# Peptides against a protein of PDB entry 5EG6: the designs that were tried, part 29

Target 1, 151 residues: chain A of PDB entry 5EG6
Amino acid sequence: RLRSQTVSTRYLHVEGGNFHASSQQWGAFYIHLLDDDESEGEEFTVRDGYIHYGQTVKLVCSVTGMALPRLIIRKVDKQTALLDADDPVSQLHKCAFYLKDTERMYLCLSQERIIQFQATPCPKEQNKEMINDGASWTIISTDKAEYTFYE

## One batch from the design tools (peptide; made by RFdiffusion4, then SolubleMPNN)

Design b1_p13_5_s1 (from b1_p13_5, 9 letters changed)
Fold by OpenDDE base, seed 4:
Structure b1_p13_5_s1 (fold): chain B 151 residues (1-151), chain A 13 residues (1-13)
Amino acid sequence: as target 1 above (151 residues)
Amino acid sequence: MEVPTFKAKPKKA
């Protein structure tokens, strides 16, 4: 199970105050769990507990302190984001970061840039949205505290 | 489409 902690992800790092992509680097970030009703802003209240899919999180660069907008972490199945998954986040699964309060915009790697990518609805499966590979992320916990793995 | 970035000031609950 993942909780509010420091994590690392490939193809995402901060340089010069801006988010960039790198195939050679793993960015170090703190993932903060937020309440679902937490508003956007520089100041935000961090919630304790294990992170589940569907919950709101903030990604903050551990080096620069720069943050992305509020995100909803979603489970990924192949090239689809699952909208109703609510199980604990697992490092064994890929995840997607939906930009909260947008029209299906997801954090995406395109070339060497970090962009918003608009997912396509799945008419046959209303609980899924089609994303590209660049919107699929792998996160690894870097916290040294006791951690319970979940498969 | 670029992604906005912010300075972060996390507060503990």
Scores: peptide ipSAE 0.314, ipTM 0.874, DockQ to the pose 0.925
Fold by OpenDDE base, seed 1:
Structure b1_p13_5_s1 (fold): chain B 151 residues (1-151), chain A 13 residues (1-13)
Amino acid sequence: as target 1 above (151 residues)
Amino acid sequence: MEVPTFKAKPKKA
């Protein structure tokens, strides 16, 4: 299970106050669990507990302090984001980061840029949205003390 | 479409 802690992900890093992509670099971030009703701001209240899919999180660069907007972490199944998954986040699965309060916009890697990618609704499956490979992320805990394996 | 970024930190306990 993943708690509010430091994590690392490939391709994503901060340079010059902006998020960039690099195949050779791994960014270090704090992932903070927020309450569902937490507002956007420069300061936020961190919620204790294990992070579940569907919950609101804040990603903050551990080096620069730069942050992305509030995100909802969602479980990925192949090329789709699951909208109703609520089990604990597992490092065994890729995840997607939905930009909260947007029209299906997800954090996406496109070449060397970090962009918003609009997911396409799945006509036959209302609980899924189609994303591209660039919107699927692998996160690795860098704080073993706050990470518990969950199968 | 770029993703906006800004400074953010947890509130002090």
Scores: peptide ipSAE 0.328, ipTM 0.861, DockQ to the pose 0.728
Fold by OpenDDE base, seed 5:
Structure b1_p13_5_s1 (fold): chain B 151 residues (1-151), chain A 13 residues (1-13)
Amino acid sequence: as target 1 above (151 residues)
Amino acid sequence: MEVPTFKAKPKKA
């Protein structure tokens, strides 16, 4: 199970105040669990507990303090983001980061840039949205004291 | 579409 802690993700890193992508680098970030009603701002209240899919999180660069907008972490199944998954976040699965309060916009890697990618609704499955490969992320906990692996 | 970024930190209790 994942708690508010330091994590690493492939490609994503901050340089010069901007988020960039590098195939050779793993960025280190703090992932913070927020309340669903937490507002956007330069300061936020961190919630205790294990992070579940569907919850709101903040990703903050551990070096620069630069942050992404509030994100909803969602479970990924192949090329789809699951909208109703609520189990604990697992490092065993890829995840997607929905930009909160947007129309299906997800954090996405495109070449060397970090962009918003608009997911497409799944025609036959209302609880899924189609995302591209760039919108699927792998997170690795760097603080084992706050993360437990499970199958 | 670009992703906005800004400095943010957790409130200290």
Scores: peptide ipSAE 0.327, ipTM 0.861, DockQ to the pose 0.731
Fold by OpenDDE base, seed 3:
Structure b1_p13_5_s1 (fold): chain B 151 residues (1-151), chain A 13 residues (1-13)
Amino acid sequence: as target 1 above (151 residues)
Amino acid sequence: MEVPTFKAKPKKA
């Protein structure tokens, strides 16, 4: 299970105060769990506990201290983000990062750029949004935190 | 479509 801890993501890294993408580099980040009502800002209160899908998180570069906007971590099923999944985040599954308070904007890798990608709603499946592969991320824990498998 | 970045000052609860 993931909690507020150090994680690594493929492609995503920070250089010169900016987020960049590189196929040859893995960025190290702190993922911080926030309260759902936490406002955007430089200062934020970190909440303890296991991170679940649907919760608000901050990704902070462990080297530079730079952060992305508040994100809602969502479970990914193929090329769809699940809006109602609330189980603990698993390293075995890809995830998507919804930019909080946007119209279906997700953190996305496009070539060597980090962009916002607008997901397409699923008319017949209200609990899903269609994303591209670039908006699907793999998280790897880099600490010795306990990990639990789920079936 | 650019993603803004921020300085971060995390605080413990």
Scores: peptide ipSAE 0.289, ipTM 0.863, DockQ to the pose 0.903

Design b1_p13_6_s1 (from b1_p13_6, 7 letters changed)
Fold by OpenDDE base, seed 2:
Structure b1_p13_6_s1 (fold): chain B 151 residues (1-151), chain A 13 residues (1-13)
Amino acid sequence: as target 1 above (151 residues)
Amino acid sequence: SKSEEWFKKVTHA
């Protein structure tokens, strides 16, 4: 009997100084736009403007201040990341987070862990990279009041 | 949307 595995929604969360995936807790993140030439570091200059696919961003936890390395947000089409999409980021569409200055490494969910997963080049389409389902994310707006941290 | 307005949940769908 193939039990229909109910795909449980998992949320990006910070706990114990590490990023992980939780089914019960979710983190609220700032997504900051950076200049393409911005260097890696804890301190960075935020650029004003609307975020488009292909641009460099920083994900910062609103509670802990923990941040991932610089990411390029990319549009997802089925199981592929689009390398040349540059339209405004849509909350209704799946996206992928390419780790900047890596060999096709993407932010990926593996069970309860957040890992880097190497995408495979698409032989027939140079503007696409093949990613797994764990590397496909959705951004959902939330009110600041919806996330309350209790000590 | 603008970066300053992006207070988001990041979910695996």
Scores: peptide ipSAE 0.283, ipTM 0.771, DockQ to the pose 0.046; fails the geometry check
Fold by OpenDDE base, seed 4:
Structure b1_p13_6_s1 (fold): chain B 151 residues (1-151), chain A 13 residues (1-13)
Amino acid sequence: as target 1 above (151 residues)
Amino acid sequence: SKSEEWFKKVTHA
């Protein structure tokens, strides 16, 4: 019997001032909702409300304060990012992080590195973009007591 | 849920 190898879980983490993907350590992140017209910057105004797919978010490391650029959180169906999904974000469901105002660039795992990966248009469906497996993420709740963090 | 409550791990699926 051929043993099926499962892909090891990697976590978004900040180390040495850089985002990376760790198999051993995980970062705790605040996911802030922004207005659609919010500009890029270190300082931003957090919007009150529920996070839906298609909305602009800011991921901020609770320990280091390091933040990724503005992202649009998108729902994932298989290996495609849905461009028109607008329902509330579901925890544990696959999602993708589109780098706002780019040409289909998504937050992507490449071995231990966090990179931008350009999605390709879905030829049959205009409301979808094809992403690789590295661009699919899962958001999981965590206990704040697990890590020292800065609010 | 609200943004202020979203304290999460982000993991590769």
Scores: peptide ipSAE 0.306, ipTM 0.793, DockQ to the pose 0.047; fails the geometry check
Fold by OpenDDE base, seed 3:
Structure b1_p13_6_s1 (fold): chain B 151 residues (1-151), chain A 13 residues (1-13)
Amino acid sequence: as target 1 above (151 residues)
Amino acid sequence: SKSEEWFKKVTHA
């Protein structure tokens, strides 16, 4: 059974040179598509195309330019991240951000902190990994003109 | 959505 949504919404935000989760402030991010073989770095080549689950992406803060490490965006089903989903990313649908080249580490919200959470293998379903709610995110379109940074 | 134009909020609710 699906878990209920959290009452309080938190937003990924960059402040003081760090990523954090804020209930009061939200950051606007570019999600850049990378080649699967793109190396880690501050400089990267963005590829053209529509983003699909399973692809490598960079989350870049539109204000600070700060970026998270390379992520693989994965589709979420219930409390699991799907490892083999490859359909186009759907806004308003839950997704997870796997930190590329890690042992099942996912971008996770814990209180006001952004941490890495290690997913647990799903013994019965090899194409799934069990994640917590903190590792489930929702992407929502926003107009750049609507973005205002408040401290 | 195309990568170059994907300006998004990333939220947890």
Scores: peptide ipSAE 0.241, ipTM 0.749, DockQ to the pose 0.047; fails the geometry check
Fold by OpenDDE base, seed 5:
Structure b1_p13_6_s1 (fold): chain B 151 residues (1-151), chain A 13 residues (1-13)
Amino acid sequence: as target 1 above (151 residues)
Amino acid sequence: SKSEEWFKKVTHA
């Protein structure tokens, strides 16, 4: 028997040195804009400016200082990631995080785990890749005053 | 100057 999965709210969170998705706890993250040619590493140069789709970003946990690899933030349209969208990132709208320099790998929720999900090319629309629901995220503002940041 | 800080929660569903 295949059981239908109950959908519950999950938050990106860092625990025990790992990224996971928690229903109880949420992490506050800095989303840093990087140069397109910035190399991978824990040390990086942050660029000025409002983040647009298609740009390279670093997600850094404000508490632990842990960061994900370089990501390209992409706009989501239904079940597809748009490859050519370049407008400013809209909060509360679905987005996807492409793992930079991978073969269509996206940050994805699987139960409590954060995994990489390989998107499928869209045959009819070359500017789109098909993703699953777990690869769709929303970005929500939070109050900095409630946190002590890692430095 | 300090770059614009994007301090956010990342949420699914």
Scores: peptide ipSAE 0.374, ipTM 0.812, DockQ to the pose 0.043; fails the geometry check

Design b1_p13_6_s2 (from b1_p13_6, 7 letters changed)
Fold by OpenDDE base, seed 2:
Structure b1_p13_6_s2 (fold): chain B 151 residues (1-151), chain A 13 residues (1-13)
Amino acid sequence: as target 1 above (151 residues)
Amino acid sequence: TKSEEWFRKVTHQ
């Protein structure tokens, strides 16, 4: 028999030059809004404004400056990513991060690792892609004063 | 959510 499933909380974190999922430490990240036509690179132009689902963003670690590739933030409904949602991003609501210019690859955690997970098309719902729980994230705002990095 | 705000990412498994 398989052991009973338990729920654990993991946080996106940067350690040793790598993104990982930590149960103890959380990273504070800047979410930068980009233009839809912004190219990939370490240098990028940030636009002002409120972030909406469907827009392109860059996640940058406040401590190390390490960044993930360009992401499209998408709204999550149960275990599906919504492709056409465009309302303002809500904190504490589940979201997914689509890796831009990939074939349905999403930012995902697997145990302690951050990986890419390929979503499956939803045949009956053209505006949805099926993701797993590891690809569902919750964003919680924090003040800079609340974050202190300890080694 | 405003651009450049500080966030922590949380997920449940």
Scores: peptide ipSAE 0.209, ipTM 0.740, DockQ to the pose 0.049
Fold by OpenDDE base, seed 3:
Structure b1_p13_6_s2 (fold): chain B 151 residues (1-151), chain A 13 residues (1-13)
Amino acid sequence: as target 1 above (151 residues)
Amino acid sequence: TKSEEWFRKVTHQ
């Protein structure tokens, strides 16, 4: 369990059947590890274990059950997403969510909307893609017993 | 982060 937290200005939230960003509210999510060859769909097989960068995940809202498309969680270094990092995901580090099987599209916050942002190839470093700040995220874990839902 | 673990904050930086 995470002992330290970072301050953020916007949170991933589900409302009205859509993902959006809120400055006041945040959702509680499940992060499901998938096989690399898992197909897209509402039904998926969840793997056990600790999540590493480069692996495929599904983010599912604990309240609504709504899920984002399959994502590859990637490590972030400054304004770049690392394509080849494979160490365990750290909640203390920035991460990015690549939309699997897209042309460099990442989960991004723009104003108060969740959009897809296309990363730019890094000319000098083939193992990096340039993202914006809106595509950089942090994760703060919680225990089910320690989290109280308020509606 | 462990699979299926709750995370209460996925936040923009």
Scores: peptide ipSAE 0.164, ipTM 0.792, DockQ to the pose 0.051
Fold by OpenDDE base, seed 5:
Structure b1_p13_6_s2 (fold): chain B 151 residues (1-151), chain A 13 residues (1-13)
Amino acid sequence: as target 1 above (151 residues)
Amino acid sequence: TKSEEWFRKVTHQ
């Protein structure tokens, strides 16, 4: 279970069939591990195991079942996404969600919108991509007995 | 070992 202190006032949420960022409402999501060769779609096979950086995941809203496209969860170092990190996802680190099979597109918060932000290559380090602050996320575990979300 | 199927709150930094 990944836990972190809530710092930001913006939460990933599903409203009207779309993902957005809310300051008041938050959604509880399942993070499903997928095989690297899993195809895109609403129907997918969940893989057993702990999530490591570099692996493919699906974020699914626990209420609506709405899911984002396949994502690769990547470790964040300052304002860079690490491309070759493969250690277990840590609650001590921020993460970024790369949209799989895109040209460096990352899940990004822009005001109340969830958009794709194109990272730029790091000129000095080929194993890093430069992201903005909006593309850095924190995953916080919430117990079933404790969680309260709004639709 | 199961995948991370606990509820997660995804928060912007």
Scores: peptide ipSAE 0.173, ipTM 0.731, DockQ to the pose 0.048; fails the geometry check
Fold by OpenDDE base, seed 4:
Structure b1_p13_6_s2 (fold): chain B 151 residues (1-151), chain A 13 residues (1-13)
Amino acid sequence: as target 1 above (151 residues)
Amino acid sequence: TKSEEWFRKVTHQ
C-alpha cells in the first residue's frame, strides 16, 4: 500500500495591516542584520554582512514597511531549534525565528494566522528547543521582478 | 544570506 503525504505551503504576507499566512499570496521582505545590543524600535541601525544563525534580525515588508519585533534566526534540525548554531544562514536549511528577549517564543504559522509559539526545552539536549512545524520556515531569495513596489 | 536581501518566507506543513 502506497502512502502519500500532502504538503501545504503558506507564505508570510501582510494584508490589512497584519501579518498572516497565505497559500496564494506571498510577501517580499527585507532581512536586516542588527547588532546584538540593538534596542527594539521602529528605527534601527542595519549592520552589513552575511547573516549567521544566532544573530539578531529585523523582517520588514517591502511593500508596507511593517516589521516584526527583533528576531534571532536559529537553525532548525527536524523539530528542534538549535541554540548554539552560528554558521552562515543557508537557504537550503529550515530556520526558526525566536522573538528576542522572550521565554522561548517563536514566530509560528497557525492556519492563516501568525502567532507566537512557546518552544519546549529539550530535557537531554540543552542546546535545543522543541518547536512545531509551524515554527519552521524556509527562506527563499526573490527577484525584484517577482514583486515590485514603489518607494 | 546577506543583510537587506529580498526574500520570501515559506512554510511547509
Scores: peptide ipSAE 0.181, ipTM 0.812, DockQ to the pose 0.049

Design b1_p13_6_s3 (from b1_p13_6, 6 letters changed)
Fold by OpenDDE base, seed 4:
Structure b1_p13_6_s3 (fold): chain B 151 residues (1-151), chain A 13 residues (1-13)
Amino acid sequence: as target 1 above (151 residues)
Amino acid sequence: TKSEEWFKKVTHY
């Protein structure tokens, strides 16, 4: 039998000086690749190259210039974040954003709010952490500019 | 290198 399914879509955006999730409003962001040893701050040095899972990135709103703290972009498999995946980031595939140097905190959607969600260790797999659906994101191209990797 | 991206989340109920 065909099962019914309800799908809700949220988009990350910045409004009123805060990060929000909206069903209607879109936000375009710059993804900046950083060195693994780059320090946290408003000023940072951008690294050239492909973005791979496991690397440190900065998400910056293209309109307001507001940025989130340093994140590690991680590959998602079902409801788990992979800790040791290092292949190139794939557009349209699920990913998670680990807040660097935290105790398993991930960028998470809760209704219209962007919060931190603490992942749970996987009992049987040390290379995975369990995340909720709110911590799983999809990167898509914008109408203004498509996402590209540079070698 | 930087790129522009739109981030979305799809939730299944």
Scores: peptide ipSAE 0.069, ipTM 0.603, DockQ to the pose 0.049; fails the geometry check
Fold by OpenDDE base, seed 1:
Structure b1_p13_6_s3 (fold): chain B 151 residues (1-151), chain A 13 residues (1-13)
Amino acid sequence: as target 1 above (151 residues)
Amino acid sequence: TKSEEWFKKVTHY
């Protein structure tokens, strides 16, 4: 028996000074690696190198320059975010973005809106938090030469 | 994934 599933795809995008989820438009973002002790602010020090799960990052829109608060990028296993993963981030794996210094709040897509979703603790597995599908993201690299926009 | 690289963020559900 052949099986298939229906997939709905939405992209993180900035429009009208706000982050939203679009089915037609996608935003190109810089992902900046920060030190774990970096403070929140519009100005921040960026580190070089490969990003690992568990590290602090800043997402900045390449067009508008708008940024999200500091995030911890976490590896996703099925419907859970892993708290102890520290291997290099892979574009082939789903990830979640924990809002740093919050009570298990994750960046989440809800229809056309970008919201915060509170993960549920996993009693049986202390190294995992249960998230919804909207909080699971995929990173896809984009070529600067092929991505064009007008200011 | 390297720091400061451009990426497109996608979600599927």
Scores: peptide ipSAE 0.157, ipTM 0.801, DockQ to the pose 0.050; fails the geometry check
Fold by OpenDDE base, seed 3:
Structure b1_p13_6_s3 (fold): chain B 151 residues (1-151), chain A 13 residues (1-13)
Amino acid sequence: as target 1 above (151 residues)
Amino acid sequence: TKSEEWFKKVTHY
């Protein structure tokens, strides 16, 4: 599998108790794998194993403990999110975070804000949804040496 | 990507 890396200018970050996009600072997050039947809440049961596309995850800030709602991580192909991809999530490959139990809402970066973007159904391909660039993310593993806690 | 692997950086594409 090819793992392509794209240089990003905006990072997911927690500031003032809110998620936002920063060009200068980035947050380190835990990616927790959840059961498909896991309910929404501050407390959740984490599963062991490698994350696959289509699975439910929780993003938790390592510093503040703030968490986003349950997300389904989906593979991205150009400007589309793939609904049926189920292979292991590859680092550095484009992905999208579908907000679980919503009408095609995806985690999206708009300027310096984190918003929900509603994807458009793909008319010709039922297994794809059209997203914008702001809804495309890249996951990069970080070591402790390059990580700094920001208060 | 393994669950609970520490220090995951999520970046905008």
Scores: peptide ipSAE 0.127, ipTM 0.782, DockQ to the pose 0.049
Fold by OpenDDE base, seed 5:
Structure b1_p13_6_s3 (fold): chain B 151 residues (1-151), chain A 13 residues (1-13)
Amino acid sequence: as target 1 above (151 residues)
Amino acid sequence: TKSEEWFKKVTHY
């Protein structure tokens, strides 16, 4: 007999001026669409429209106003980030957040920390980069509030 | 997903 697989859920959260991964608390964030040529900064111009994979976005905490650097949201297929996907972002579908202008760095959770994970090129598929599970995220529309739950 | 949409991130192990 094999024991049941343990499933752990973690959420992006801001506490103490830092982004972290919490199993009990989640924050509400804005996801802002930016122009591809938008520069990095505290002030940015938000573009109207539906977000598509491959586009540049800003994640902003609704409570603290803290933001991550510019990200390119990419579609995830298994353990790979797709580089050429451009269809509309689907909620509840896995996605990855590439840190723009980096060497294949992706937003990743490691235990309770939010880190940058360097993806590995996929030699057989040039349109894909290999990521880990920690770099795969699911976006769920939520109310304008933080929430705490207990497992 | 539209711009300026409220969201939360969920990761499953």
Scores: peptide ipSAE 0.140, ipTM 0.728, DockQ to the pose 0.050; fails the geometry check

Design b1_p13_6_s4 (from b1_p13_6, 7 letters changed)
Fold by OpenDDE base, seed 1:
Structure b1_p13_6_s4 (fold): chain B 151 residues (1-151), chain A 13 residues (1-13)
Amino acid sequence: as target 1 above (151 residues)
Amino acid sequence: SKSEEWFKKVTHQ
């Protein structure tokens, strides 16, 4: 008999002052481009321009205004994050969010929690880091008029 | 996409 895997979708969401993963609700986020030398803080300067992989970004909840720390958005190939990709970010591709200035820590989904996952260096490919499936995300456009969606 | 226009939901699927 054929084996199949049940897939469940989870969404990044802010509730009760915390980031979490919801199967029923999704939050809408602004993704702001920052300078590479921008310091961490609640106040930051947003750059104009197209977002490319390898650039520093801020994820800000459109409802609560809560933000994650500075992230570097990286292109994902299978189970690896690409360290040197610099093409424009595409919604057609999975991405990973590296927590800037950490030891290979990535934004990761674990059950209902958002955690940090430490990627493992690829021994044979220095331009890649091995991530788990929970650290692979998909960015999807949404209407600005709709701040949340309930399934 | 422009930074100003990035209003997205972030999902794991």
Scores: peptide ipSAE 0.201, ipTM 0.730, DockQ to the pose 0.047
Fold by OpenDDE base, seed 2:
Structure b1_p13_6_s4 (fold): chain B 151 residues (1-151), chain A 13 residues (1-13)
Amino acid sequence: as target 1 above (151 residues)
Amino acid sequence: SKSEEWFKKVTHQ
């Protein structure tokens, strides 16, 4: 059975105090660069500069202010997250969000839910971890003027 | 990418 290859777009969105994946609504998020030694918390100090793979970031909903835990943004190559990539983050490349201080847990889309997915070590390639498609993200920058919300 | 950029997710199946 060949599954029909369909490209679908799902957007990270916050509703009712929860993160979810929506095909209809998208949230605008800030991606804040943090220092590597920044502690977890609702209060954090934002570091100036361009974001590189391997750095610690905070994703914050522009509407609700809700944030995910500290993440390390990693470059994706096919079905693997690269552990040692450190070049500037590109919107043309897939990325993965490793939950900092976890055992290979990554931010993952499963149907309409946002979950944690545990990556599998790649013994033959020590600088890579195996992830699934749901853990692969493409970040597209949006103009603030493009986002309108109604409360 | 710069800090504090707004973004959205695009995914494939």
Scores: peptide ipSAE 0.223, ipTM 0.740, DockQ to the pose 0.047
Fold by OpenDDE base, seed 5:
Structure b1_p13_6_s4 (fold): chain B 151 residues (1-151), chain A 13 residues (1-13)
Amino acid sequence: as target 1 above (151 residues)
Amino acid sequence: SKSEEWFKKVTHQ
């Protein structure tokens, strides 16, 4: 009999200069708001203000300084990413990270690896894209005192 | 949350 396997909670983490998903270790990340026309790079200009769905952000590890490419944070409803949601980002609610300027590529967890997953268009709803569970993330507040910065 | 105050864990469960 096939058993339903429950996947343990995994955390986005940086190890060895790479992003990965850890069951035991977690990274603390700054999510910086960028202008929509901000170019890709290690150096970027951060905008002030509350982050809304649909906006461009940079995820930066507070310990290593490693950053992912520019992302568009999108609201998730069930297994779909909402393309037109623009309300303020809510904590603990599911979200997806679209890799900016890609063909529907999203930040995705596959076992211990962080990969790109290509979302499928929703035929009936043009304002939605179908993502897998691995592309659905939650953001949780953490205390800055819980980490040590490494140069 | 404001960008400058956005210090978060990113998790999957």
Scores: peptide ipSAE 0.254, ipTM 0.752, DockQ to the pose 0.046
Fold by OpenDDE base, seed 4:
Structure b1_p13_6_s4 (fold): chain B 151 residues (1-151), chain A 13 residues (1-13)
Amino acid sequence: as target 1 above (151 residues)
Amino acid sequence: SKSEEWFKKVTHQ
């Protein structure tokens, strides 16, 4: 007998000093815009302006202050990351987080773990890379009152 | 929106 599958939501979360994906708990993150030439490090300069696809960002946990490495936020179309999209980031669309200066590595959910997944080139379209479903994320606005954070 | 205003959940479903 076929069983119906229910789609469950997982949230990026920091626990025990590590990033993970939780179905029960969620973290609130600041997404900071960086200059394209900003170096990697715990200390970084935040750039003013609206975030566009293709730009470099830092995701910082509002509670722990822990941050992921520099990411390039990319627009997602179905199962592909768009390499040349540069329009303003929309919360209505899925996005992917390319780990900057890597060989097509993307932030990826694997069960409860956050891993790096290597995208494959699209044979027919040079401006796209094939990602798995776990590398497709959604950004959702949240009220600061919904979660404890340190400013 | 501006970077300084981006206080977000990052989700997957």
Scores: peptide ipSAE 0.227, ipTM 0.752, DockQ to the pose 0.046

